# Peptides against a protein of PDB entry 4J2C, part 2

Target 1, 107 residues: chain A of PDB entry 4J2C
Amino acid sequence: MEDPFFVVKGEVQKAVNTAQGLFQRWTELLQDPSTATREEIDWTTNELRNNLRSIEWDLEDLDETISIVEANPRKFNLDATELSIRKAFITSTRQVVRDMKDQMSTS

## One batch from the design tools (peptide; aimed at target 1 R86)

Design b1_p8_5_s3 (made by RFdiffusion4, then SolubleMPNN; from b1_p8_5, 4 letters changed)
Fold by OpenDDE base, seed 1:
Structure b1_p8_5_s3 (fold): chain B 107 residues (1-107), chain A 8 residues (1-8)
Amino acid sequence: as target 1 above (107 residues)
Amino acid sequence: SLSDKYLN
């Protein structure tokens, strides 16, 4: 059976890719207002925010599973390498999200 | 939730 952690991980990865595309368009629209309508700006901004929030929630859920595993190491028997990979994914993904949010908040 | 699956 597949570990459900990887199912959510895959969903997060897809959401990140979607968010990055939306962020790129968001940047383009704000860089050249003559090419942007208020409708597209609003749509892009809302879609981007929704994706980012979805990612953040999933990351919290993923992070909680790590805490559970670490609290019960004998039950799950995950090696240090696998746990490290899971933690690294959460950390790096949070950084990607934070970078986009920081740029949005200053614009 | 995912956490519920781990807590079973």
Scores: peptide ipSAE 0.352, ipTM 0.888, DockQ to the pose 0.024
OpenDDE base, seeds 2, 3, 4, 5: peptide ipSAE 0.336, 0.348, 0.335, 0.345; ipTM 0.883, 0.887, 0.883, 0.886

Design b1_p8_5_s4 (made by RFdiffusion4, then SolubleMPNN; from b1_p8_5, 3 letters changed)
Fold by OpenDDE base, seed 3:
Structure b1_p8_5_s4 (fold): chain B 107 residues (1-107), chain A 8 residues (1-8)
Amino acid sequence: as target 1 above (107 residues)
Amino acid sequence: SLEDKYLN
């Protein structure tokens, strides 16, 4: 019954929280090799990459809905503030993902 | 798909 945009938004938010936890562990493992195993590093890295990829995929879908709404303003008649919030969520989430990816690529 | 929900 809820707006499908917010359903996916909720899934993205959950995936971001998961990714941030994995990223924190990833950082800890690399900063203290004495407490790290190759198995955990590999597992954490793979899980993190999978979550980031999932987020990016969902953001593309969410971004497409923005394009559809903007192309058909009379059909959807969304409030300007609501549309702004949706755009801001996508932009800020992409930045969060980008920051993690940048740090992983330079390690 | 999410897109379909908006186009239908």
Scores: peptide ipSAE 0.245, ipTM 0.842, DockQ to the pose 0.023
OpenDDE base, seeds 1, 2, 4, 5: peptide ipSAE 0.243, 0.237, 0.240, 0.243; ipTM 0.842, 0.838, 0.840, 0.840

Design b1_p8_6 (made by RFdiffusion4)
Pose (drawn by RFdiffusion4):
Structure b1_p8_6 (pose): chain A 104 residues (1-33, 37-107), chain P 8 residues (1-8)
Amino acid sequence: MEDPFFVVKGEVQKAVNTAQGLFQRWTELLQDPTREEIDWTTNELRNNLRSIEWDLEDLDETISIVEANPRKFNLDATELSIRKAFITSTRQVVRDMKDQMSTS
Amino acid sequence: SLHEYYKE
């Protein structure tokens, strides 16, 4: 088989980009005074977070699985470090948006 | 899929 981690990584990258775009408009709709647009934008943004959060759990498990069985997966160590790094950074990106959503 | 590649 081929390893789909980078495919799913790509999917997470797109959703983050989408979430970033919605977050920007979401901030605008609050700072320059309708309800219907705000509601749609809020829930779609939450839809992007749902997908990202779920994907990150699975991706993080794959790292745990690879480390428990290194010979089967033969992953370059640098590549593996970058994988954890992506989860770390993406989790931070998502958490930050939610925090701004909570206070704003 | 991730499941098929990493668990199966």

Design b1_p8_6_s1 (made by RFdiffusion4, then SolubleMPNN; from b1_p8_6, 4 letters changed)
Fold by OpenDDE base, seed 2:
Structure b1_p8_6_s1 (fold): chain B 107 residues (1-107), chain A 8 residues (1-8)
Amino acid sequence: as target 1 above (107 residues)
Amino acid sequence: SLKSFYFE
């Protein structure tokens, strides 16, 4: 009945917040070795990667829903504004993830 | 789930 897009969106938003916290800690650990242990670095890195992967997976599913809706507009009856909001969320979230991944890969 | 809703 209710569109599960919002449920997944919420889960993605939570995962983004978690990832951003982990990313902040990750940067702190790498910037000041005196406060870091290899164990925490590894844990933080792995948790961050797991969160980012989870987000990316959900975004793929969310993105697919957009295509389905656009191909079947009468079935879902979503207006252009709602679709734009959904698309913007996916696009901006992908950018946030990409930025973190880029910084991790260049370190 | 997304699958059940969008693929039905």
Scores: peptide ipSAE 0.421, ipTM 0.892, DockQ to the pose 0.827
OpenDDE base, seeds 1, 3, 4, 5: peptide ipSAE 0.410, 0.411, 0.406, 0.416; ipTM 0.889, 0.889, 0.888, 0.890

Design b1_p8_6_s2 (made by RFdiffusion4, then SolubleMPNN; from b1_p8_6, 5 letters changed)
Fold by OpenDDE base, seed 4:
Structure b1_p8_6_s2 (fold): chain B 107 residues (1-107), chain A 8 residues (1-8)
Amino acid sequence: as target 1 above (107 residues)
Amino acid sequence: SLRDFYFN
Protein backbone atom coordinates (compact mmCIF):
# COMPACT_ATOMS: atom_id res chain seq x y z
CA MET B 1 0.00 0.00 0.00
CA GLU B 2 3.01 2.24 -0.39
CA ASP B 3 2.44 5.04 -2.89
CA PRO B 4 4.54 4.21 -5.96
CA PHE B 5 4.48 7.75 -7.36
CA PHE B 6 7.82 8.65 -5.88
CA VAL B 7 9.41 5.48 -7.18
CA VAL B 8 8.55 6.46 -10.72
CA LYS B 9 9.45 10.06 -9.99
CA GLY B 10 12.87 8.89 -8.92
CA GLU B 11 13.28 6.89 -12.09
CA VAL B 12 12.28 9.91 -14.16
CA GLN B 13 14.73 12.13 -12.33
CA LYS B 14 17.51 9.63 -12.91
CA ALA B 15 16.68 9.50 -16.61
CA VAL B 16 16.62 13.30 -16.76
CA ASN B 17 20.05 13.50 -15.20
CA THR B 18 21.35 10.91 -17.64
CA ALA B 19 19.73 12.64 -20.60
CA GLN B 20 21.22 15.98 -19.64
CA GLY B 21 24.67 14.45 -19.58
CA LEU B 22 24.11 12.76 -22.91
CA PHE B 23 22.72 15.96 -24.40
CA GLN B 24 25.81 17.85 -23.32
CA ARG B 25 28.03 15.26 -24.97
CA TRP B 26 25.81 15.22 -28.06
CA THR B 27 26.22 18.98 -28.36
CA GLU B 28 29.98 18.72 -27.95
CA LEU B 29 30.31 16.00 -30.57
CA LEU B 30 28.32 17.94 -33.14
CA GLN B 31 30.09 21.19 -32.33
CA ASP B 32 33.51 19.73 -33.13
CA PRO B 33 33.26 16.87 -35.62
CA SER B 34 37.03 16.40 -35.62
CA THR B 35 36.81 14.99 -32.10
CA ALA B 36 33.83 12.78 -32.80
CA THR B 37 33.56 9.32 -34.25
CA ARG B 38 30.38 8.29 -35.98
CA GLU B 39 30.10 5.46 -33.49
CA GLU B 40 30.06 7.80 -30.52
CA ILE B 41 27.65 10.19 -32.20
CA ASP B 42 25.28 7.36 -33.00
CA TRP B 43 25.57 5.83 -29.55
CA THR B 44 25.06 9.15 -27.80
CA THR B 45 22.11 10.06 -30.01
CA ASN B 46 20.44 6.70 -29.48
CA GLU B 47 20.99 6.70 -25.73
CA LEU B 48 19.68 10.23 -25.49
CA ARG B 49 16.57 9.40 -27.48
CA ASN B 50 16.00 6.29 -25.39
CA ASN B 51 16.18 8.27 -22.17
CA LEU B 52 13.88 10.97 -23.50
CA ARG B 53 11.33 8.39 -24.59
CA SER B 54 11.53 6.71 -21.20
CA ILE B 55 10.92 10.02 -19.47
CA GLU B 56 7.98 10.88 -21.69
CA TRP B 57 6.41 7.48 -21.10
CA ASP B 58 6.74 7.76 -17.34
CA LEU B 59 5.44 11.33 -17.36
CA GLU B 60 2.31 10.17 -19.13
CA ASP B 61 1.73 7.64 -16.37
CA LEU B 62 2.48 10.15 -13.64
CA ASP B 63 0.20 12.71 -15.26
CA GLU B 64 -2.59 10.18 -15.40
CA THR B 65 -2.27 9.56 -11.67
CA ILE B 66 -2.86 13.27 -11.12
CA SER B 67 -6.08 13.07 -13.08
CA ILE B 68 -7.16 10.01 -11.13
CA VAL B 69 -6.45 11.63 -7.78
CA GLU B 70 -8.28 14.80 -8.73
CA ALA B 71 -11.25 12.77 -9.91
CA ASN B 72 -11.36 10.81 -6.65
CA PRO B 73 -9.74 12.87 -3.91
CA ARG B 74 -11.37 11.02 -1.01
CA LYS B 75 -9.76 7.76 -2.02
CA PHE B 76 -6.21 9.04 -1.89
CA ASN B 77 -6.32 11.91 0.62
CA LEU B 78 -3.28 13.59 -0.86
CA ASP B 79 -2.04 16.79 0.70
CA ALA B 80 -2.66 19.82 -1.49
CA THR B 81 0.97 20.84 -1.27
CA GLU B 82 2.11 17.39 -2.30
CA LEU B 83 -0.24 17.41 -5.27
CA SER B 84 1.13 20.78 -6.31
CA ILE B 85 4.67 19.46 -6.11
CA ARG B 86 3.73 16.48 -8.25
CA LYS B 87 2.15 18.71 -10.88
CA ALA B 88 5.11 21.04 -10.89
CA PHE B 89 7.50 18.15 -11.35
CA ILE B 90 5.63 16.87 -14.37
CA THR B 91 5.34 20.32 -15.93
CA SER B 92 8.96 21.27 -15.41
CA THR B 93 10.24 17.90 -16.56
CA ARG B 94 8.18 18.07 -19.74
CA GLN B 95 9.73 21.44 -20.45
CA VAL B 96 13.23 20.08 -19.98
CA VAL B 97 12.51 17.23 -22.38
CA ARG B 98 10.89 19.55 -24.91
CA ASP B 99 13.87 21.86 -24.89
CA MET B 100 16.26 19.04 -25.64
CA LYS B 101 14.04 17.60 -28.34
CA ASP B 102 13.63 20.99 -29.98
CA GLN B 103 17.37 21.45 -30.16
CA MET B 104 17.89 17.97 -31.54
CA SER B 105 15.28 18.46 -34.25
CA THR B 106 16.83 21.72 -35.43
CA SER B 107 20.45 20.59 -35.47
CA SER A 1 3.07 -0.37 -9.37
CA LEU A 2 1.29 2.77 -10.48
CA ARG A 3 -1.34 0.69 -12.18
CA ASP A 4 -2.09 -1.35 -9.09
CA PHE A 5 -2.21 1.65 -6.79
CA TYR A 6 -3.97 4.24 -8.93
CA PHE A 7 -5.73 2.56 -11.81
CA ASN A 8 -7.87 0.14 -9.81
Scores: peptide ipSAE 0.539, ipTM 0.929, DockQ to the pose 0.850
OpenDDE base, seeds 1, 2, 3, 5: peptide ipSAE 0.538, 0.538, 0.530, 0.534; ipTM 0.928, 0.929, 0.927, 0.928

Design b1_p8_6_s3 (made by RFdiffusion4, then SolubleMPNN; from b1_p8_6, 5 letters changed)
Fold by OpenDDE base, seed 1:
Structure b1_p8_6_s3 (fold): chain B 107 residues (1-107), chain A 8 residues (1-8)
Amino acid sequence: as target 1 above (107 residues)
Amino acid sequence: SLEDFYFK
């Protein structure tokens, strides 16, 4: 059986790219209200929140796999470099999401 | 899925 970690990782990466695009549009709409309709603001905000929630959910699942691997090292036999890459991805992606959420909560 | 590979 193929390791599905990278499939979910790819889905998260895609969602992050989508969220970053939505976040950029969100900031643009708020910076110049004359170019923004309430409908687009609402749509963009909702889509952004949905993407961020999806990312956070997937990150929780990915993080759980790390715990499972570390609790059962001989079953999965992942090397230290691979685990480090997986952990770094989760940590850095959480930070990206946190930064967007922080800015949304203060705007 | 993750469940099939990791959680079983």
Scores: peptide ipSAE 0.593, ipTM 0.941, DockQ to the pose 0.888
OpenDDE base, seeds 2, 3, 4, 5: peptide ipSAE 0.589, 0.588, 0.591, 0.591; ipTM 0.941, 0.940, 0.941, 0.941

Design b1_p8_6_s4 (made by RFdiffusion4, then SolubleMPNN; from b1_p8_6, 5 letters changed)
Fold by OpenDDE base, seed 2:
Structure b1_p8_6_s4 (fold): chain B 107 residues (1-107), chain A 8 residues (1-8)
Amino acid sequence: as target 1 above (107 residues)
Amino acid sequence: SLEDFYYK
């Protein structure tokens, strides 16, 4: 059986890319009201929030797998390097999400 | 799914 960690990781990566695009548009709309409609602002904001929420949910699941692996190392046989990469992915992605959320909450 | 693999 293939490790589904990579499937979810891929989904998270796609969601991050989507969120970054939406975030860029969100920023543009708020910086130049003359080119923005309330409808587009709301749509963009909602889509962005949905993507961020999706990412956070997946990251929680991915993070849980780390705990499971660490509790049962012999069952999964993941080397330290692989585990470190997985942890780093979760940490860095959470930071990316946090940065966007922080900017959204202060606008 | 993650559940199938990690909780099996």
Scores: peptide ipSAE 0.604, ipTM 0.940, DockQ to the pose 0.919
OpenDDE base, seeds 1, 3, 4, 5: peptide ipSAE 0.608, 0.600, 0.604, 0.602; ipTM 0.941, 0.939, 0.940, 0.939; seed 1 fails the geometry check

Design b1_p8_7 (made by RFdiffusion4; failed a check: a repeat of another design)
Pose (drawn by RFdiffusion4):
Structure b1_p8_7 (pose): chain A 104 residues (1-33, 37-107), chain P 8 residues (1-8)
Amino acid sequence: MEDPFFVVKGEVQKAVNTAQGLFQRWTELLQDPTREEIDWTTNELRNNLRSIEWDLEDLDETISIVEANPRKFNLDATELSIRKAFITSTRQVVRDMKDQMSTS
Amino acid sequence: SPLHEYYH
């Protein structure tokens, strides 16, 4: 089989980009004074977070699985480090947006 | 899914 981690990583990257775009408009709709547009934007943004959070759990489990069985997966160590790094950074990106959503 | 099939 081929390893789909980077495929799913790509998908997570697109959803973050989408979330970033919605978050920008979401901020605007609040700072320059309708209800219907705000509601749609808010819930779609939450939809992007739902997908991202789920995908990060699975991706993080794959790292746990690979480390428990290194010979089967034969992953380059640098590549593996970058994988954890992606989960770390992406989790931080998502958390930050939600914090701004909570206070704003 | 493909990710689950590959890693599980």

Design b1_p8_7_s1 (made by RFdiffusion4, then SolubleMPNN; from b1_p8_7 with Y6F H8Y; failed a check: a repeat of another design)
Amino acid sequence: SPLHEFYY

Design b1_p8_7_s2 (made by RFdiffusion4, then SolubleMPNN; from b1_p8_7, 4 letters changed)
Fold by OpenDDE base, seed 2:
Structure b1_p8_7_s2 (fold): chain B 107 residues (1-107), chain A 8 residues (1-8)
Amino acid sequence: as target 1 above (107 residues)
Amino acid sequence: SPLEKFYK
């Protein structure tokens, strides 16, 4: 059985890219009200929030797999390098999400 | 989920 971690990782990466695009648009809309409609602002905001929420949920699931692997390393036979890469992905992605959320909450 | 099936 192929490790589904990579599938979810890929989905998270795609969602991050989508969120970053939405965040950019969100920023543009709020920066120049003359080009923004309330409808697009609301749509963009909601889509962005939904994407961020989805990412966070997936990251929690991915993070849990790390704990499971570390609790039973012999079962999964993942080397330190692979685990490090996985942990780094989760950490860095959480930071990307947090940065967007922080900017949204302060604006 | 796939994760739950693989990671248990």
Scores: peptide ipSAE 0.570, ipTM 0.937, DockQ to the pose 0.888
OpenDDE base, seeds 1, 3, 4, 5: peptide ipSAE 0.566, 0.564, 0.563, 0.567; ipTM 0.937, 0.937, 0.936, 0.937

Design b1_p8_7_s3 (made by RFdiffusion4, then SolubleMPNN; from b1_p8_7, 3 letters changed)
Fold by OpenDDE base, seed 2:
Structure b1_p8_7_s3 (fold): chain B 107 residues (1-107), chain A 8 residues (1-8)
Amino acid sequence: as target 1 above (107 residues)
Amino acid sequence: SPLDEFYL
């Protein structure tokens, strides 16, 4: 069976790219109200929040898989390098999400 | 989820 970690990782990566685009638009709309409508602001905000929540949920699931692997390493036979890459992905992605959320909450 | 089938 193929390890589904990579599938979810790919989905998260796509969602991050989408979120970053939405975040950029979100900042633009708030920076120049003359170019913004309330409808687009609301839509962009909601879409962004939805993407971020989706990412966070997937990251929690991915993080749990790491704990499972570490608890039973022989079953999965993942080397330290692969495991570190997975951990780094989760950590860095969480930071990206956190940065966007922090900016949204302070605006 | 796909993860459950493989990991759980």
Scores: peptide ipSAE 0.583, ipTM 0.939, DockQ to the pose 0.882
OpenDDE base, seeds 1, 3, 4, 5: peptide ipSAE 0.582, 0.575, 0.581, 0.582; ipTM 0.939, 0.938, 0.939, 0.939

Design b1_p8_7_s4 (made by RFdiffusion4, then SolubleMPNN; from b1_p8_7, 3 letters changed)
Fold by OpenDDE base, seed 4:
Structure b1_p8_7_s4 (fold): chain B 107 residues (1-107), chain A 8 residues (1-8)
Amino acid sequence: as target 1 above (107 residues)
Amino acid sequence: SKLHEFYY
């Protein structure tokens, strides 16, 4: 059986890309309300929140797999470098999400 | 889930 970590990682990466685009639009809409409809603001905000929530959920699951592997390394036989990459991905992605959420909460 | 199937 193939390791599904990469499948979920890919889904997270897609969600991050989508969220970043939505965040940019969200910022633009709020910078100039005269060019924005309430409908687009609401849609953009909701889509952004949904993507961020999806990312956070997947990151939680991915993070759990790290704990499982570290608790039983012989079962999975993951390369140390690969494990580091996985950890770094989770850490950096969490930071990206946090930055967007922080800006949304202060607006 | 796929993760559960593989890791649990």
Scores: peptide ipSAE 0.564, ipTM 0.931, DockQ to the pose 0.926
OpenDDE base, seeds 1, 2, 3, 5: peptide ipSAE 0.568, 0.567, 0.563, 0.565; ipTM 0.933, 0.933, 0.932, 0.932; seeds 1, 2, 5 fail the geometry check

Design b1_p8_8 (made by RFdiffusion4; failed a check: a repeat of another design)
Pose (drawn by RFdiffusion4):
Structure b1_p8_8 (pose): chain A 104 residues (1-33, 37-107), chain P 8 residues (1-8)
Amino acid sequence: MEDPFFVVKGEVQKAVNTAQGLFQRWTELLQDPTREEIDWTTNELRNNLRSIEWDLEDLDETISIVEANPRKFNLDATELSIRKAFITSTRQVVRDMKDQMSTS
Amino acid sequence: SPLHEYYH
């Protein structure tokens, strides 16, 4: 088989981009005074977070699985470090947006 | 899914 981690990584990257775009408009709709547009934008943004959060759990489990069985997966160590790094950074990106959404 | 098939 081929390893789909980078495929799913790509999917996560696109959803984050989408979430970043919605978060920008979401901030605008609050700072320059309708209800229907705000509601749609808020829930779609939450939809992007739902997909991202779920994908990060699975991707993080794959790292746990690979480390428990290194010989089967033969992953370059640098590549593996970059994988954890993606999860770390993406989780921070998502958490930050939710915090701004909570206070704003 | 493909990710689950490959890793599980």

Design b1_p8_8_s1 (made by RFdiffusion4, then SolubleMPNN; from b1_p8_8, 4 letters changed)
Fold by OpenDDE base, seed 1:
Structure b1_p8_8_s1 (fold): chain B 107 residues (1-107), chain A 8 residues (1-8)
Amino acid sequence: as target 1 above (107 residues)
Amino acid sequence: SALHDFYY
């Protein structure tokens, strides 16, 4: 059986890219209200929040896999470099999400 | 899920 970690990782990466695009549009709409409709603001905001939530959910699942591997290292035979990469991905992605959420909460 | 099947 192949490790599905990278499949989910790829899905998260796609969601991040989508979220970043939505966040950019969200920022643009709020920076220039004259070009923004309430409908687009609401749509963009909702889509962005949904994507961010999806990412956070997947990150929790990915993070749990790391805990499982660390609890049973010989079962999965992952080297330190591989685990480091996986942890770094989760950490950095959480930061990206956090930054967007922080800005949304203050706007 | 795929993760569950592999890790559990």
Scores: peptide ipSAE 0.570, ipTM 0.933, DockQ to the pose 0.889
OpenDDE base, seeds 2, 3, 4, 5: peptide ipSAE 0.566, 0.564, 0.563, 0.565; ipTM 0.932, 0.932, 0.931, 0.932

Design b1_p8_8_s2 (made by RFdiffusion4, then SolubleMPNN; from b1_p8_8, 4 letters changed; failed a check: a repeat of another design)
Amino acid sequence: SPLEKFYK

Design b1_p8_8_s3 (made by RFdiffusion4, then SolubleMPNN; from b1_p8_8, 3 letters changed)
Fold by OpenDDE base, seed 4:
Structure b1_p8_8_s3 (fold): chain B 107 residues (1-107), chain A 8 residues (1-8)
Amino acid sequence: as target 1 above (107 residues)
Amino acid sequence: SPLEEFYK
């Protein structure tokens, strides 16, 4: 059976890329209100929040798989390198999301 | 979900 971790990881990566684009636009709209419509601000904000929530949800699921594997390593037979890569992905992605959320909360 | 099916 194919390991579904990579499928979810791919979805998270896509959502991160989308969120980063939306965040950039969000910043631009707030930086120059004269070029921003309420409609685009609202749409961008909502889409950004949706993507961030999606990422956080998936990261929780991915993080749980790590715990499951570590609790029963023989069952899954993942090498230490792969496990480290998975952990690093979750950690770094959480930081990316946190940085965007922190900036949004101060605006 | 696929994760739940694989990681149980």
Scores: peptide ipSAE 0.577, ipTM 0.937, DockQ to the pose 0.806
OpenDDE base, seeds 1, 2, 3, 5: peptide ipSAE 0.576, 0.575, 0.571, 0.576; ipTM 0.936, 0.936, 0.936, 0.936

Design b1_p8_8_s4 (made by RFdiffusion4, then SolubleMPNN; from b1_p8_8, 4 letters changed)
Fold by OpenDDE base, seed 4:
Structure b1_p8_8_s4 (fold): chain B 107 residues (1-107), chain A 8 residues (1-8)
Amino acid sequence: as target 1 above (107 residues)
Amino acid sequence: SELHKFYY
């Protein structure tokens, strides 16, 4: 059986890219309300929140796999470098999400 | 889920 970690990682990466685009638009809409409709603001905000939520959910699952592997390394035989890459991905992605959420909460 | 099937 193939390791599904990479499938979920790919989904997270896609969601991050989408969220970053939505965040940029969200910022633009709020910078100049005269160029924005309430409908677009609401849609953008909701889509952004949905993507961020999706990312957070997947990161939680991915993080759990790390714990499982570290608890039973012989079962999975993952390369140490690969494990480090996985950890770094989760950490950095969480930071990206946190930064967007922080800005949204202060606006 | 696929994660569950593989890791559990």
Scores: peptide ipSAE 0.533, ipTM 0.924, DockQ to the pose 0.916
OpenDDE base, seeds 1, 2, 3, 5: peptide ipSAE 0.542, 0.536, 0.531, 0.534; ipTM 0.927, 0.926, 0.924, 0.925; seeds 1, 2, 5 fail the geometry check

## One batch from the design tools (peptide; aimed at target 1 I68)

Design b1_p9_1 (made by RFdiffusion4)
Pose (drawn by RFdiffusion4):
Structure b1_p9_1 (pose): chain A 104 residues (1-33, 37-107), chain P 9 residues (1-9)
Amino acid sequence: MEDPFFVVKGEVQKAVNTAQGLFQRWTELLQDPTREEIDWTTNELRNNLRSIEWDLEDLDETISIVEANPRKFNLDATELSIRKAFITSTRQVVRDMKDQMSTS
Amino acid sequence: STVSELYRE
């Protein structure tokens, strides 16, 4: 089979981008004084977080699986490090948005 | 199937 990690990584990258866009408008709708638009934007942003969070759990499990069985997967170590790095950075990106959403 | 389920195949 082909390894789909990078496909799912791409999907996560797009949802983060979408979330980033919604977060920007979400901030605007709060800082320059309707309810319906705010509600839609808020819940779609949460929809992007739901998908991202779920995808990161699966992607993180795949790294755990690969490390428990290195010979089967034959992954380049540098490539593998970059995979963990993506999860680390993406988790931080998502957490940060939620924090700004909580205070703002 | 998820990436983790596929890896178990």

Design b1_p9_1_s1 (made by RFdiffusion4, then SolubleMPNN; from b1_p9_1, 3 letters changed)
Fold by OpenDDE base, seed 3:
Structure b1_p9_1_s1 (fold): chain B 107 residues (1-107), chain A 9 residues (1-9)
Amino acid sequence: as target 1 above (107 residues)
Amino acid sequence: MTVSELYKL
């Protein structure tokens, strides 16, 4: 029924939202150590990293579908606008992930 | 699951 692309897209979106929440908490814990325990910092950091890795893995998969579709457009018969939306989603999501990773690496 | 694998079918 529904294109499986959207299933993974949905999972990525959920993971992004989760990661953003974890990132915010991570920042808060590091900004005020008096409100943080080592256990929570470690847990938050690990969960955040796991989510980011999961997102990146899914994005690579989604990105590959783009290549497959473009290699055989008649097989999939996707609208040009739809394809652009898919590409934009991958690009923008990668940027969101990169921003969080950059901030984590500098801390 | 991998969507790419499904697309290759």
Scores: peptide ipSAE 0.625, ipTM 0.950, DockQ to the pose 0.767
OpenDDE base, seeds 1, 2, 4, 5: peptide ipSAE 0.622, 0.615, 0.621, 0.620; ipTM 0.950, 0.949, 0.950, 0.949

Design b1_p9_1_s2 (made by RFdiffusion4, then SolubleMPNN; from b1_p9_1, 3 letters changed)
Fold by OpenDDE base, seed 3:
Structure b1_p9_1_s2 (fold): chain B 107 residues (1-107), chain A 9 residues (1-9)
Amino acid sequence: as target 1 above (107 residues)
Amino acid sequence: MTVSELYLL
């Protein structure tokens, strides 16, 4: 019934929320070593990276659907506004991921 | 199966 695009979009959104929580914890652990164990740091770091990779993979898939739709607009009959929203979601989410990755790489 | 794969069906 629902366009499968939104299923993956929802999964991406969930993963972003999870990643942001993990990122926050990651920063807290690194900023206060007295409350941090190496085990939690490693776990948090790994979970964060896994979520980010998952997001990036899904975004590539979602981005590919854009190309497919644009190549055959009559088949899908998507509203121009809807297509714009989809593009914006991918772009903005990629930026969110990049920001976290950049901070992790410079720590 | 990816969404893109579904779109190509």
Scores: peptide ipSAE 0.566, ipTM 0.940, DockQ to the pose 0.792
OpenDDE base, seeds 1, 2, 4, 5: peptide ipSAE 0.539, 0.545, 0.562, 0.566; ipTM 0.936, 0.937, 0.940, 0.940

Design b1_p9_1_s3 (made by RFdiffusion4, then SolubleMPNN; from b1_p9_1, 3 letters changed)
Fold by OpenDDE base, seed 3:
Structure b1_p9_1_s3 (fold): chain B 107 residues (1-107), chain A 9 residues (1-9)
Amino acid sequence: as target 1 above (107 residues)
Amino acid sequence: LTVSELYKL
């Protein structure tokens, strides 16, 4: 029924939201050590990194579907606008991930 | 879940 692309897209979106929350907490913990425990910092950092890696993996998968569709457009018969939206999602999401990684010095 | 694999079918 629904294109499986949107299933993964939805999972990526959820992971991004989770990562952003973890990133915010990570920042807060580092900004005020008096409110932070090493255990929470470590947990937050690890969860954040895991989420980011998961997102990146899914984005590579989604990006590959773009190549597959473009290689055989008649097979999929996707609207040009839809394809553009998919590309934009991948590009913008990669940027969001990159920004967090840069701030964590994990690039 | 890998959608790319599904697209290759």
Scores: peptide ipSAE 0.647, ipTM 0.952, DockQ to the pose 0.759
OpenDDE base, seeds 1, 2, 4, 5: peptide ipSAE 0.643, 0.638, 0.645, 0.642; ipTM 0.951, 0.950, 0.951, 0.950

Design b1_p9_2 (made by RFdiffusion4)
Pose (drawn by RFdiffusion4):
Structure b1_p9_2 (pose): chain A 104 residues (1-33, 37-107), chain P 9 residues (1-9)
Amino acid sequence: MEDPFFVVKGEVQKAVNTAQGLFQRWTELLQDPTREEIDWTTNELRNNLRSIEWDLEDLDETISIVEANPRKFNLDATELSIRKAFITSTRQVVRDMKDQMSTS
Amino acid sequence: KTVSELYRE
């Protein structure tokens, strides 16, 4: 089989981008004084977070699986490091948005 | 199937 990690990684990257866009408009709708648009934007942003969070759990499990069985997967170590790095950074990106959403 | 389920195959 082909390893789909990078496919799912690409999907996560797009949802983050979508979330980044919604977060920008979400901030605007609060800083330059309707309710309906705010509600739609808020919940779609949360929809992007739901997908991202779920995908990161599965992607993180795959790293745990690969490390428990290195010979089966034959992953380049540098490539593997970059995979963990993506999960680390993406989790930070998502957390940061939620924090701004909580205070703002 | 998820990436983790596929890895278990």

Design b1_p9_2_s1 (made by RFdiffusion4, then SolubleMPNN; from b1_p9_2, 3 letters changed)
Fold by OpenDDE base, seed 3:
Structure b1_p9_2_s1 (fold): chain B 107 residues (1-107), chain A 9 residues (1-9)
Amino acid sequence: as target 1 above (107 residues)
Amino acid sequence: MTVSELYLL
């Protein structure tokens, strides 16, 4: 019934929320070593990276659907506004991921 | 199966 695009979009959104929580914890652990164990740091770091990779993979898939739709607009009959929203979601989410990755790489 | 794969069906 629902366009499968939104299923993956929802999964991406969930993963972003999870990643942001993990990122926050990651920063807290690194900023206060007295409350941090190496085990939690490693776990948090790994979970964060896994979520980010998952997001990036899904975004590539979602981005590919854009190309497919644009190549055959009559088949899908998507509203121009809807297509714009989809593009914006991918772009903005990629930026969110990049920001976290950049901070992790410079720590 | 990816969404893109579904779109190509």
Scores: peptide ipSAE 0.566, ipTM 0.940, DockQ to the pose 0.810
OpenDDE base, seeds 1, 2, 4, 5: peptide ipSAE 0.539, 0.545, 0.562, 0.566; ipTM 0.936, 0.937, 0.940, 0.940

Design b1_p9_2_s2 (made by RFdiffusion4, then SolubleMPNN; from b1_p9_2, 3 letters changed)
Fold by OpenDDE base, seed 3:
Structure b1_p9_2_s2 (fold): chain B 107 residues (1-107), chain A 9 residues (1-9)
Amino acid sequence: as target 1 above (107 residues)
Amino acid sequence: MTVSELYKL
């Protein structure tokens, strides 16, 4: 029924939202150590990293579908606008992930 | 699951 692309897209979106929440908490814990325990910092950091890795893995998969579709457009018969939306989603999501990773690496 | 694998079918 529904294109499986959207299933993974949905999972990525959920993971992004989760990661953003974890990132915010991570920042808060590091900004005020008096409100943080080592256990929570470690847990938050690990969960955040796991989510980011999961997102990146899914994005690579989604990105590959783009290549497959473009290699055989008649097989999939996707609208040009739809394809652009898919590409934009991958690009923008990668940027969101990169921003969080950059901030984590500098801390 | 991998969507790419499904697309290759």
Scores: peptide ipSAE 0.625, ipTM 0.950, DockQ to the pose 0.788
OpenDDE base, seeds 1, 2, 4, 5: peptide ipSAE 0.622, 0.615, 0.621, 0.620; ipTM 0.950, 0.949, 0.950, 0.949

